# Designs tried in a protein design run: peptides against a protein of PDB entry 3T6J. Part 109

Target 1, 375 residues: chain A of PDB entry 3T6J
Amino acid sequence: PIVESYIGFIESYRDPFGSRGEFEGFVAVVNKAMSAKFERLVASAEQLLKELPWPPTFEKDKFLTPDFTSLDVLTFAGSGIPAGINIPNYDDLRQTEGFKNVSLGNVLAVAYATQREKLTFLEEDDKDLYILWKGPSFDVQVGLHELLGHGSGKLFVQDEKGAFNFDQETVINPETGEQIQSWYRSGETWDSKFSTIASSYEECRAESVGLYLCLHPQVLEIFGFEGADAEDVIYVNWLNMVRAGLLALEFYTPEAFNWRQAHMQARFVILRVLLEAGEGLVTITPTTGSDGRPDARVRLDRSKIRSVGKPALERFLRRLQVLKSTGDVAGGRALYEGYATVTDAPPECFLTLRDTVLLRKESRKLIVQPNTRLE
Target 2, 372 residues: chain A of PDB entry 3T6J as posed
Amino acid sequence: PIVESYIGFIESYRDPFGSRGEFEGFVAVVNKAMSAKFERLVASAEQLLKELPWPPTFEKDKFLTPDFTSLDVLTFAGSGIPAGINIPNYDDLRQTEGFKNVSLGNVLAVAYREKLTFLEEDDKDLYILWKGPSFDVQVGLHALLGHGSGKLFVQDEKGAFNFDQETVINPETGEQIQSWYRSGETWDSKFSTIASSYEECRAESVGLYLCLHPQVLEIFGFEGADAEDVIYVNWLNMVRAGLLALEFYTPEAFNWRQAHMQARFVILRVLLEAGEGLVTITPTTGSDGRPDARVRLDRSKIRSVGKPALERFLRRLQVLKSTGDVAGGRALYEGYATVTDAPPECFLTLRDTVLLRKESRKLIVQPNTRLE

## One batch from the design tools (peptide; made by RFdiffusion4, then SolubleMPNN)

Design b2_p15_3_s2 (from b2_p15_3, 11 letters changed)
Fold by OpenDDE base, seed 5:
Structure b2_p15_3_s2 (fold): chain B 375 residues (1-375), chain A 15 residues (1-15)
Amino acid sequence: as target 1 above (375 residues)
Amino acid sequence: ETVVEDRTEDLAVRA
């Protein structure tokens, strides 16, 4: 078997300022079959990057072909087991040296084993479809999230010698129509500059890239989906995201006005963006469960994903990227914290919904790491 | 054997 490992101070999710890495390590075996799909995605990455909703001037100048593998984890030491990883976590290194992507396949497989009767917040008509396509759609999302999410976008930088990595006279901010007014100075990084919102903001950008690009037929073909299956994968991927946005409320602490999980905060932000799009795209309806206690249902109008959802996500994703590229912390914080704010304001009444989410909280699963034996 | 507790919905893709 092909064995991969990593060890060191890598992830900064436990640092409130997003700067200090926690010590983490794993040993895993390469899943060749799943890795082949990701290799096909890598082969198309340069072309797919052009489909992202920002000017080429806001994309990396040179495409560096990354590695992407699916891994079956044998042992993992850290605060939590992720579904996917993109390393290094330094954008400057990603731009100059490249990056590596991994999907933790056997971790994902455990997540897919949800019983229908325990599936919360979905309409009955969606449950079977959701169960059928959750796994495949998540593979698509993870691939796009890592490779084209974290792997995309340019940071505008002025180096120690005063040189810019962009043409100050010709590059135009697509949001303002003006020349670039801000950038990263020498020694400034994404994490150091955006600090408390950096991790969640970047996860939100990556998740948004996944949703946006999963609409592209070429992506679905790479993963082996065509026709009605492709449309179902798209639908379930988007449905999963809006559901996740509701579930995310578990990780909000009202008393402290803070989020305890960066990815879940990101998913809530996306939910808010799609709700703001209106036109019946996403609907959250409070209900009463069979036990007589509060419940809720999330509905996504399939027919409005492309007509309403895509344009809304496009605008939002472009704003995220532009603010990131220009190092506009004030603008970025205003945008992101605005969508990340949890209130009890109608019509959504998110604090009330949070109570419902907590009431319907699924029990934590135990993941037992495998061992190997000589036969 | 190492046991990790997590919710299905809490599994996250991370940078």
Scores: peptide ipSAE 0.030, ipTM 0.645, DockQ to the pose 0.584; fails the geometry check
Fold by OpenDDE base, seed 1:
Order: C-alpha cells, then sequence, then structure tokens
Structure b2_p15_3_s2 (fold): chain B 375 residues (1-375), chain A 15 residues (1-15)
C-alpha cells in the first residue's frame, strides 16, 4: 500500500486570529481507485480555473500542477478530522511552489451513514435522492473545494523592493471599473490582514467555487456522472449546502456574537446569499415534527439553480475574490460579516431556527481506527 | 479516536 502522512502545526481554525496552527498529524493509505477521479480533475484544473468568475489578472500567473489523492485514514491526531485538505496553507507557497490536495474518503463515508429517519430538515420527497447522492456529490464538492477553491486566485503584492506582481496601469478591478487601489505589502499575508474572518472567508470562497463549478458538465463527466445523474448530483450538492447553512446555526453563539466553526459559518453565509437571490430558489419553512416539537424544512428549487442561484453565487464569489486579491479588509469584512450576521429578523428568523437546529441535532460522532488487511 | 470537526452529517473540509 501507498502510505501518506503529515505532522505539524498546520490548521489555524482554533486560533481566533486565524494565524497560529494547531499541532496535528495523520497516517493514511492511498485509495487508488478513488484517486483516479481526482487525478482527472487535476488534469482539467488549468482549464476549469478559467471558468471562475474573475479576470485572469486575478488568477495565478502560472498554473502549478498539484497532487491530489483520496486517502483512507488509519489514524488522525487533532481536534477534528476534515473531509479534505489542501496544503500548505500559506498563500505565497501555494502560488510559487504548489500544493497538495487530499480527500479523506473513509471520513466521508462515516458522514454518509445517517439513517433516513434521522435525516433532518429535508422534504420527504428529497430524502431518498439526498441519501443516494450525498456521497458522490460531496466527493465532487471536496475535489472542487480543495483543488480549485483553495487552489485558485492571486494576491496582489508589492514586494520589499516596491515592485508589484501586477500591472498597476492596466489591471482593472471588475467590481469598480477602476485601477487597483489596494494590495498586500511586504510581510502582509491573507491571515494577517483578514485575521478573524480569514479562515471562514476562505472556506466560504472554496465552498462557493465548489457549488459554482459543479454546474460545469466537464466536472460531472470527470466524476462519471451524465444526464439525469449529473443533474441529481448537482441538485443534491446544492441542497446539501443550503441544508448545511441551516445546520451551521448550531455553531453560532448568540451571546458572544461568535462563530465556533469556520466552515459552518461559511456555509451559513452561502445560505444567506442564496436566500437573498430570492425568486423561490431557497425556502426554509418552520414546521412541527411528529413529536409535536419545532422542526424545519429546507427546499431548493432545482429548476432555479442555474437561472437564479448561479448568477447570485457568481457575483458573490467574484466579490470575495476581488476583495481577497486586493487586500481590501474593510470591504471584505463588510461583505462577509453582513452575510454572517445572525438575527431573528423575519422572514427567516434565524435565531429561532437555531433553537430548532439545536433541538434536532444528532449526537457527536467519533471516528475510530479501522481494521485493515493486505491482499 | 478522532472527533469529527462538527456534529453534523456534513464534515468540514480544510485547507
Amino acid sequence: as target 1 above (375 residues)
Amino acid sequence: ETVVEDRTEDLAVRA
């Protein structure tokens, strides 16, 4: 078997300032069969990067081919186990040296083990479809999230000698129509500038890339989905995201106006973006469960994903990238915190929904070391 | 034993 491992100060999610890494490590075995799909995705990455909703001037100057593997985790030491990883976390290194992507395949399998009767917040008509395609759709999402989410975009930098990595005279901000007015100075990083929102903002960008690009036929083809199956995978991926946005409320602490999980905050933001798009794309309806207690249903109109959802996400994702590239912390914070704000304002009444989410939450799952055999 | 990053069905993906 091919064994992969890493160890060190890697993820900064537990740092309120998003800068100090937590010490973690894993040992995993390469799943060759599952890795093949991600390898095909890598082969198309340079082309797919061009499909992202920002000018080439906001993308990396040179594409660096990364590695991407699916891993079956034998052991993971840390505060939590992810579904996917993109390393290193340093944007400068990602842009100049390259990066590696992994999908933790057997971790995903654990997440998919939810029984139909325990599946919350979905319409009954969606449950079977969701169960069928959650796994495959999430594989697509993880691949796009890591490779083309975290692996995309350029930071505009002025180095210590005063030189810019972009042409100040010709590069135009697509949001303003003006020349670039801000950038990263020498020694400034994404995390150092955006600080408390950096991790969640980046996760939101990566998740948005996944949703946006999963609409591309080539992506679905790479993963082996065509026709009705491809459309179902798209639908379930988007449905999963809007559901996740609701579930995310568990990780908000109203008393502290604080999010405790960066990815969940990101998913809530995406939910808010898609709700704002309106036109019946996403609907959250409070209900009463069979037990007589509060419940809720999330509905996504699949017929409006491309017509309503995609344009909304496109605009949002472009803004995320432009603000990131230009180091516009004020603009970025205003945008992101605006969507990350949780109130009880109608019609959504998110704080009330949070109570429902907490009431319906499942017990925390633990992942235990698997048994392995050689053939 | 490793604790899942979240207590939801949808696990977090990380950079």
Scores: peptide ipSAE 0.031, ipTM 0.666, DockQ to the pose 0.458
Fold by OpenDDE base, seed 2:
Structure b2_p15_3_s2 (fold): chain B 375 residues (1-375), chain A 15 residues (1-15)
Amino acid sequence: as target 1 above (375 residues)
Amino acid sequence: ETVVEDRTEDLAVRA
């Protein structure tokens, strides 16, 4: 088998300032069959980048073809096992040197092994579809998240010599209609500038890219889905995201106004964006479970994904990217923290919903390190 | 202000 590994101070999710990496490492085996799908995605990446909702001037000047593999993890040492990885975590290096993407395939398989009777917060009519397509839809989401999420966008930089990596006279900010007014100076990085929101903000951008681009027929075709199957994969991917946004409340600490998980915070933000879009796209309804205790149901109107959801996500995603590119920390923080705020305000009453989420919390899934054998 | 704390175990997390 083909073996891949990495080790070092890599992910900074445990640093409140998003800068200091946690020491971690893994050993994994390449899943050749799934890797082939990601290779096809890589082959289309340059074209798909053009489908993202920002001007080419806000995208990388040169596309650097990355590696992308699906991995079955044998050993993972760290505070948590991710579903996917994009490295390096430095935007400047991503722009100039390229990057590596991986999907941890067997981690995904374990994560989605949910029993129907234990599946929370979904309508009964959605459960079978969700169970059927959660895995495949997540493969699509992870691929897009890593490759075209983390792998997209340009940071505007002024180097040590005062030179800009963009034309100050011709590049226009699509949100303001004006010339670019802010950028990263020498020594400034994404993490150093955006600090406490950097990790979650970037995850939100990457997740949003996944949702946005999964609507593209070429993406579904790459993963082998056409017709009704493609539409079901799209639906389940979006449904999973809005459900995840509700589940995210588990990771919010009201007393400290803190989020304990960057990805879950990101998913909550996306839920808020899609709820704000209105028009019946997303509905969260408090209910009573069969046990007589509080419960909830998330409903996503499939027919509204393209007409309501996509435009809302497009606008939001563009704003995320523009603020990131220009190093506009004040604007970025205002936008992101606005959507990340958890209150008990009606109609959603998120703090009350949080109590329901905690009440319905499933037992933690544990990954037991696998072994290999000769056959 | 929302502050990101230590990550928890979440199998659906992407890094």
Scores: peptide ipSAE 0.028, ipTM 0.629, DockQ to the pose 0.125; fails the geometry check
Fold by OpenDDE base, seed 3:
Structure b2_p15_3_s2 (fold): chain B 375 residues (1-375), chain A 15 residues (1-15)
Amino acid sequence: as target 1 above (375 residues)
Amino acid sequence: ETVVEDRTEDLAVRA
């Protein structure tokens, strides 16, 4: 329909246990022009799913073509306005019944607005490129995040009758080389098992899928980028992610050892993964601003994205998926909380960097919900 | 009109 809406208990980000939905709702209008790119992405989704770094046995048995629409939001009631949505939030239903994706186009447009003089933590030489390509790169990221991030992977399940949705004798865990040792039992869900880390973990998986697949030429072509432009879009997308990982420190509460925003925690985890890759891929350098106060710069070596970044992300993303598929909460928690830990250990000194981030914090934007007019 | 205070980082992609 040209008018889209939903209302109900949908997102569980405000629940400490990741289970109880917050009541939210929106009314939006379809943007036909912007939807065209996502339709092309949907048309390629089945093939792109094969590019993900896990065995086919860990992917959906059958591809179900989802809907993907760009929307302009007229009104949104909730604790936060998303840039994109993938529903339903139940993995079992996504596997068997399908799902719907939306991009909130006018929300993205607001996110694209950046003043060069206020753009923090980037090298001067990157600022103009970042401003130019932030929007387009984010369109790519949102599309991949929703469609191929949230829309990918299989949960191994034993149903109430004792039947498995996978062959226990032939399916091998690629991380251990062994048969599958754990799965979801009847009544168990992603959220119920992974609880406090479920939301952020899933966002991290989806964001990682976006970064990983944006390297694929077919993806860039779908969005209308070729040659040098495509490479710039890739660079800015990765640069935005590592910058976001630094910005994420604002949403960490040291005294409580907790995160207040699931997506930002996810972005910090990705930053840690890419820093761990080493080889000069990502560098965070403390500096002194023109005001004489602490500042910082994030540098991403473009030439090492494919050679260093991609393999590191591949390994990490595969581990995320395998642990998710097998319902291995202990392994998943150990992995994710390990990367989500914020200390002041050298060389990064993240708690010190957090002080810098807070010092350089920009004022929050006021999002004014629009109306329509007849021209 | 409804006004929501948010940062660009909070305008996140959600499930």
Scores: peptide ipSAE 0.035, ipTM 0.661, DockQ to the pose 0.570

Design b2_p15_3_s3 (from b2_p15_3, 11 letters changed)
Fold by OpenDDE base, seed 2:
Structure b2_p15_3_s3 (fold): chain B 375 residues (1-375), chain A 15 residues (1-15)
Amino acid sequence: as target 1 above (375 residues)
Amino acid sequence: ETVVEDRTEDLAVRM
């Protein structure tokens, strides 16, 4: 089999300032069948980037074809095992040199292994559909998240010589209608400027890209889904995200007013965006479980994903990108922290829901690292 | 101080 590996100080999630990498490494084997789907996605990446909700001036000047591979992990050394990876984690290098994407396929498979009776916070009518399509929808989401999420967008930069990588006179900020008023100076990076929110903010952007682009027929076709199957994959992908936003409350610490997991914070933010859209798109209902204890149900109206959800996500995602591109830390922090606040205010009562989430918490899953044998 | 937990229930964390 084809073997891939990496090792070093790579991911900075454990650094509160998002700057210092944790030492990690893996050894994995290529899953050729799944990799072929991601290769088709890569082949369409340049066109799909144009579908993102920002002007071309806020996208990379030149598309650099990345690698994308599905991997089955043999061994992983680190604090946690991801489902997908986009490297390098430097935006300047991503836009000038390119990047590589991987999906950790067998990690995803473990994540999909949920017994119906243990599946929390879904309507009974959604459970079978969710179980059926969670895997395929995750493949779509991870592919989009890595390739077109982390792999998209331009940072406006003034170099050490004073030259700009954009035309100051012609590029217009789509949110303000004005010329660009802020940018990254020499030596400034995404992480250095956005610091405490950088990781979660970027994950939120990437997840939002996944949700937004999974609505595109070409994406579903690439993954082999058409007709009703494609619609079910879309529905389950969005349903999983809003459910994840509720589950995310486990990782909020009320006493410290902080989040302990960047991806979960991001998913909560997306939930808040979709709840704000209103019109019955997303509903979270407190209930009582069969055991007589608090429970909850998340409902997503599939008929409103395109009409209500997509426009809301489009506006939000555009704002995320514009603020990132322009290095507008104040604006970015205000936007992101606004959606990341957790209170017990009606109608959602998120702190109360958090108690329910903790009560219904599933036992910790363990990934046993596999071995290989000749058959 | 932010205490970071890298594990999630769904194990679908992307990096």
Scores: peptide ipSAE 0.027, ipTM 0.639, DockQ to the pose 0.161; fails the geometry check
Fold by OpenDDE base, seed 1:
Structure b2_p15_3_s3 (fold): chain B 375 residues (1-375), chain A 15 residues (1-15)
Amino acid sequence: as target 1 above (375 residues)
Amino acid sequence: ETVVEDRTEDLAVRM
């Protein structure tokens, strides 16, 4: 078997300032069959990057072919096991040296084991599709999230010698129509500038890239989905995201006005973006469960994903990238925290919904490290 | 892997 491992200070999610890495490590075996799909995705990456909703001037100048493998984890030491990883976490290194992507395949498989009777917040008509396609759609999402999410975008930088990595005279900010007015100075990084929102903001960008690009036929083809199956995978991927945005409320602390999990905050932000799009794209309906206690249902109109959802996400994703590229912390914080705000304002009444989410909360899963044997 | 209980939404994609 092909064995991969890493160890060190890698992820900074537990640092409120996003600067200090947590020490973690894993040992895993390459899943060759699933890795082949990701290899095809890598082969298309340069072309797919052009489909992202920002000018080429906001994308990396030079495409560096990354590695992408699916891994079956044998052991993982850390605070939590991710579904996917993109390393290194330094944008400068990603731009100049490249990066590596992994999907933790057997970890994802754990996520697929959902009992229908325990599946919360979905319409009954969606449950069977959701159960069927949650796994496959998540594979697509993770692939896009890592490779084309975290692996995309350029930071505008002035180096220690005063040189810019962009043409100040010709590069135009697509949001303002003006020349670039802000950038990263020598020694400034994404994490150092955006600080408390950096991790969640970047996860939101990566998740948004996944949702946006999963609409591309070539992506679905790479993963082996065609026709009605491809459309169902798209639908379930988007449905899973909006559901996750509701579930995310568990990780909000109203008394402190803070989020305790970066990815969940990101998913809530995406939910808010898609709700703002309106036109019946996403609907959250409070209900009463069979036990007579509060419940809720999330509905996504699949017929409006492309017509309503995609344009809304496009605009939002472009803004995220432009603000990131230009190092506009004030603008970025205003945008992101605006969507991350949780109130009890109608029509959504998110604080009330949070109570419902907590009421319907499932017990935390315990993941036991796997064993292997020879056949 | 052995899963004790159902909650896959805790799985996060990380940088």
Scores: peptide ipSAE 0.031, ipTM 0.636, DockQ to the pose 0.395; fails the geometry check
Fold by OpenDDE base, seed 5:
Structure b2_p15_3_s3 (fold): chain B 375 residues (1-375), chain A 15 residues (1-15)
Amino acid sequence: as target 1 above (375 residues)
Amino acid sequence: ETVVEDRTEDLAVRM
């Protein structure tokens, strides 16, 4: 078998300022069959990057073909086991040296073991479809998230010699119509500038890229879905995201006004964006469970994903990228923290919904390390 | 093989 491993100070999720890496490591075996799907995605990556909702001037100048593999994890040492990884976690290195993507396949497989009776916050007519397509939709989302999410976008930089990696006279900010007014100086990084919001903001951008690009027929074809199956995968992927945004409230601490999980905060932000789009795209309805206690239902109108959802996400995603590229911390913080704010204001009453989420919380998963044997 | 004792649905995908 092909064995992969990494070890070091890699992820900064436990740093309140998003800068200091946690020491972690894994040992895994390459899943060749699943990796083949991601290789096809990599082969299309350069073309798919052009579908992202920002000008080419805000995309990397040179496409660096990354590696993408599916891994079956044998051991993982760290505070949390991810579903996917894009490394290194330095945008400057990604831009100049390239990057590697991995999907932790057997970790993702854990998500496939959903029991219908335990599935919360979905309409009954969505449950069977959700169970059927959750796994495949995860593969799509993770692939897009890592490869085309984290792997996309340019940072505008002035180097130590005063040279710019963009043409100051010709590059236009698509949001303002003006020339570029801010950039990263030598020694400044994404994490150092955006600090407390950097991790969650980037996860939100990557998740949004996944939702946005999964609408492209070529993406679904790469993963082997066509016709009605492709549409169902899209629907379930979007449905999963809006549901995740509700579930995310578990990880908000009202007393401290903070989030305890970067990805969940990101998913809540996306939910807020899609709710703001209105027009009946997303509806969260408080209900009463069979036990007589509070419950809730999330509804996504599949017929409005392309007409309402996509444009809303497009605008939001473009703003995320533009603010990231220009190093506009003030603008980025205002945008992101605005959507990440949790109040009890109607109509959503998110703090009340949080109580419902906590009430319906499932037990924590226990993942047991696999053993390999020679027969 | 990975063994799961109980389900929580939202897995983190990270940088």
Scores: peptide ipSAE 0.031, ipTM 0.623, DockQ to the pose 0.385; fails the geometry check
Fold by OpenDDE base, seed 3:
Structure b2_p15_3_s3 (fold): chain B 375 residues (1-375), chain A 15 residues (1-15)
Amino acid sequence: as target 1 above (375 residues)
Amino acid sequence: ETVVEDRTEDLAVRM
């Protein structure tokens, strides 16, 4: 088998300042069959990047073909096992030298194992569809998240010699209509500038890219979905995201006004964006469970994903990218922390919903080291 | 000190 591994100080999620890496490592085996779909996605990546909702001037100047491989993990040492990885974590290197993507296939398989009776916060009519398409939809999401999420966008930089990697006279900020007024100076990085929000902000951008681009017919075709199946995959992907936004409340600490998980914070932000869009796109309804205790239901109107959801996400995603590209920490923090704020204000009453989420919390899954054999 | 929880069941996709 083809063996892949890495080890070192890689992910900064455990650093409150988003800078210091946690020591982690894995050993994995290449899954050739699953890698084929991601290879097709890579082949279309250059074209799909053009579908992202920012001007080409905010995208990488040159497309660098990355590797994308599905891996079955044998061992993973770290605070958490990801579903996907995009490395290196340095945006400047990603745009100049390239990057590698991996999907941890057997980790995803574990995540997909949900019993219908334990599936929380969904309408009964959605449960079977959700169970059926959760896996396939998440494969799409992971692929887009890594390759076109983390793998997209340009940082505006002034180097040590004073040279800019963009034309100051011609590049226009699409949000302000003005010339670019801020950028990364020598020695400044995404993590160093955005600090406490950097990891979650970037995850939110990547997740948003996934939701946005999964609406593109070519993406679904690459993964082998057409017609009604493609629409169901889209629906379940969006439904999973809004559900995850509700589940995310578990990882908010009201007393400290902070989040304990970057991805879940990101998913809550996306939920808030889609709720703000209104028009009946997303509805969260408090209910009473069969046990007489509080429950809730998340409803997504599939007919409004393209008409209401997509435009809302487009605007939000563009703002995320523009603020990232220009190194506008003040604007970025204001935007992101605004959506990441958890209060008990009506109509959502998120702090009350958090109590419901905690009450309905699922048992933590245990992942143990497997073995493999050649026959 | 801020405690960060990272769980696989959260379907974490990392950089």
Scores: peptide ipSAE 0.034, ipTM 0.657, DockQ to the pose 0.256; fails the geometry check

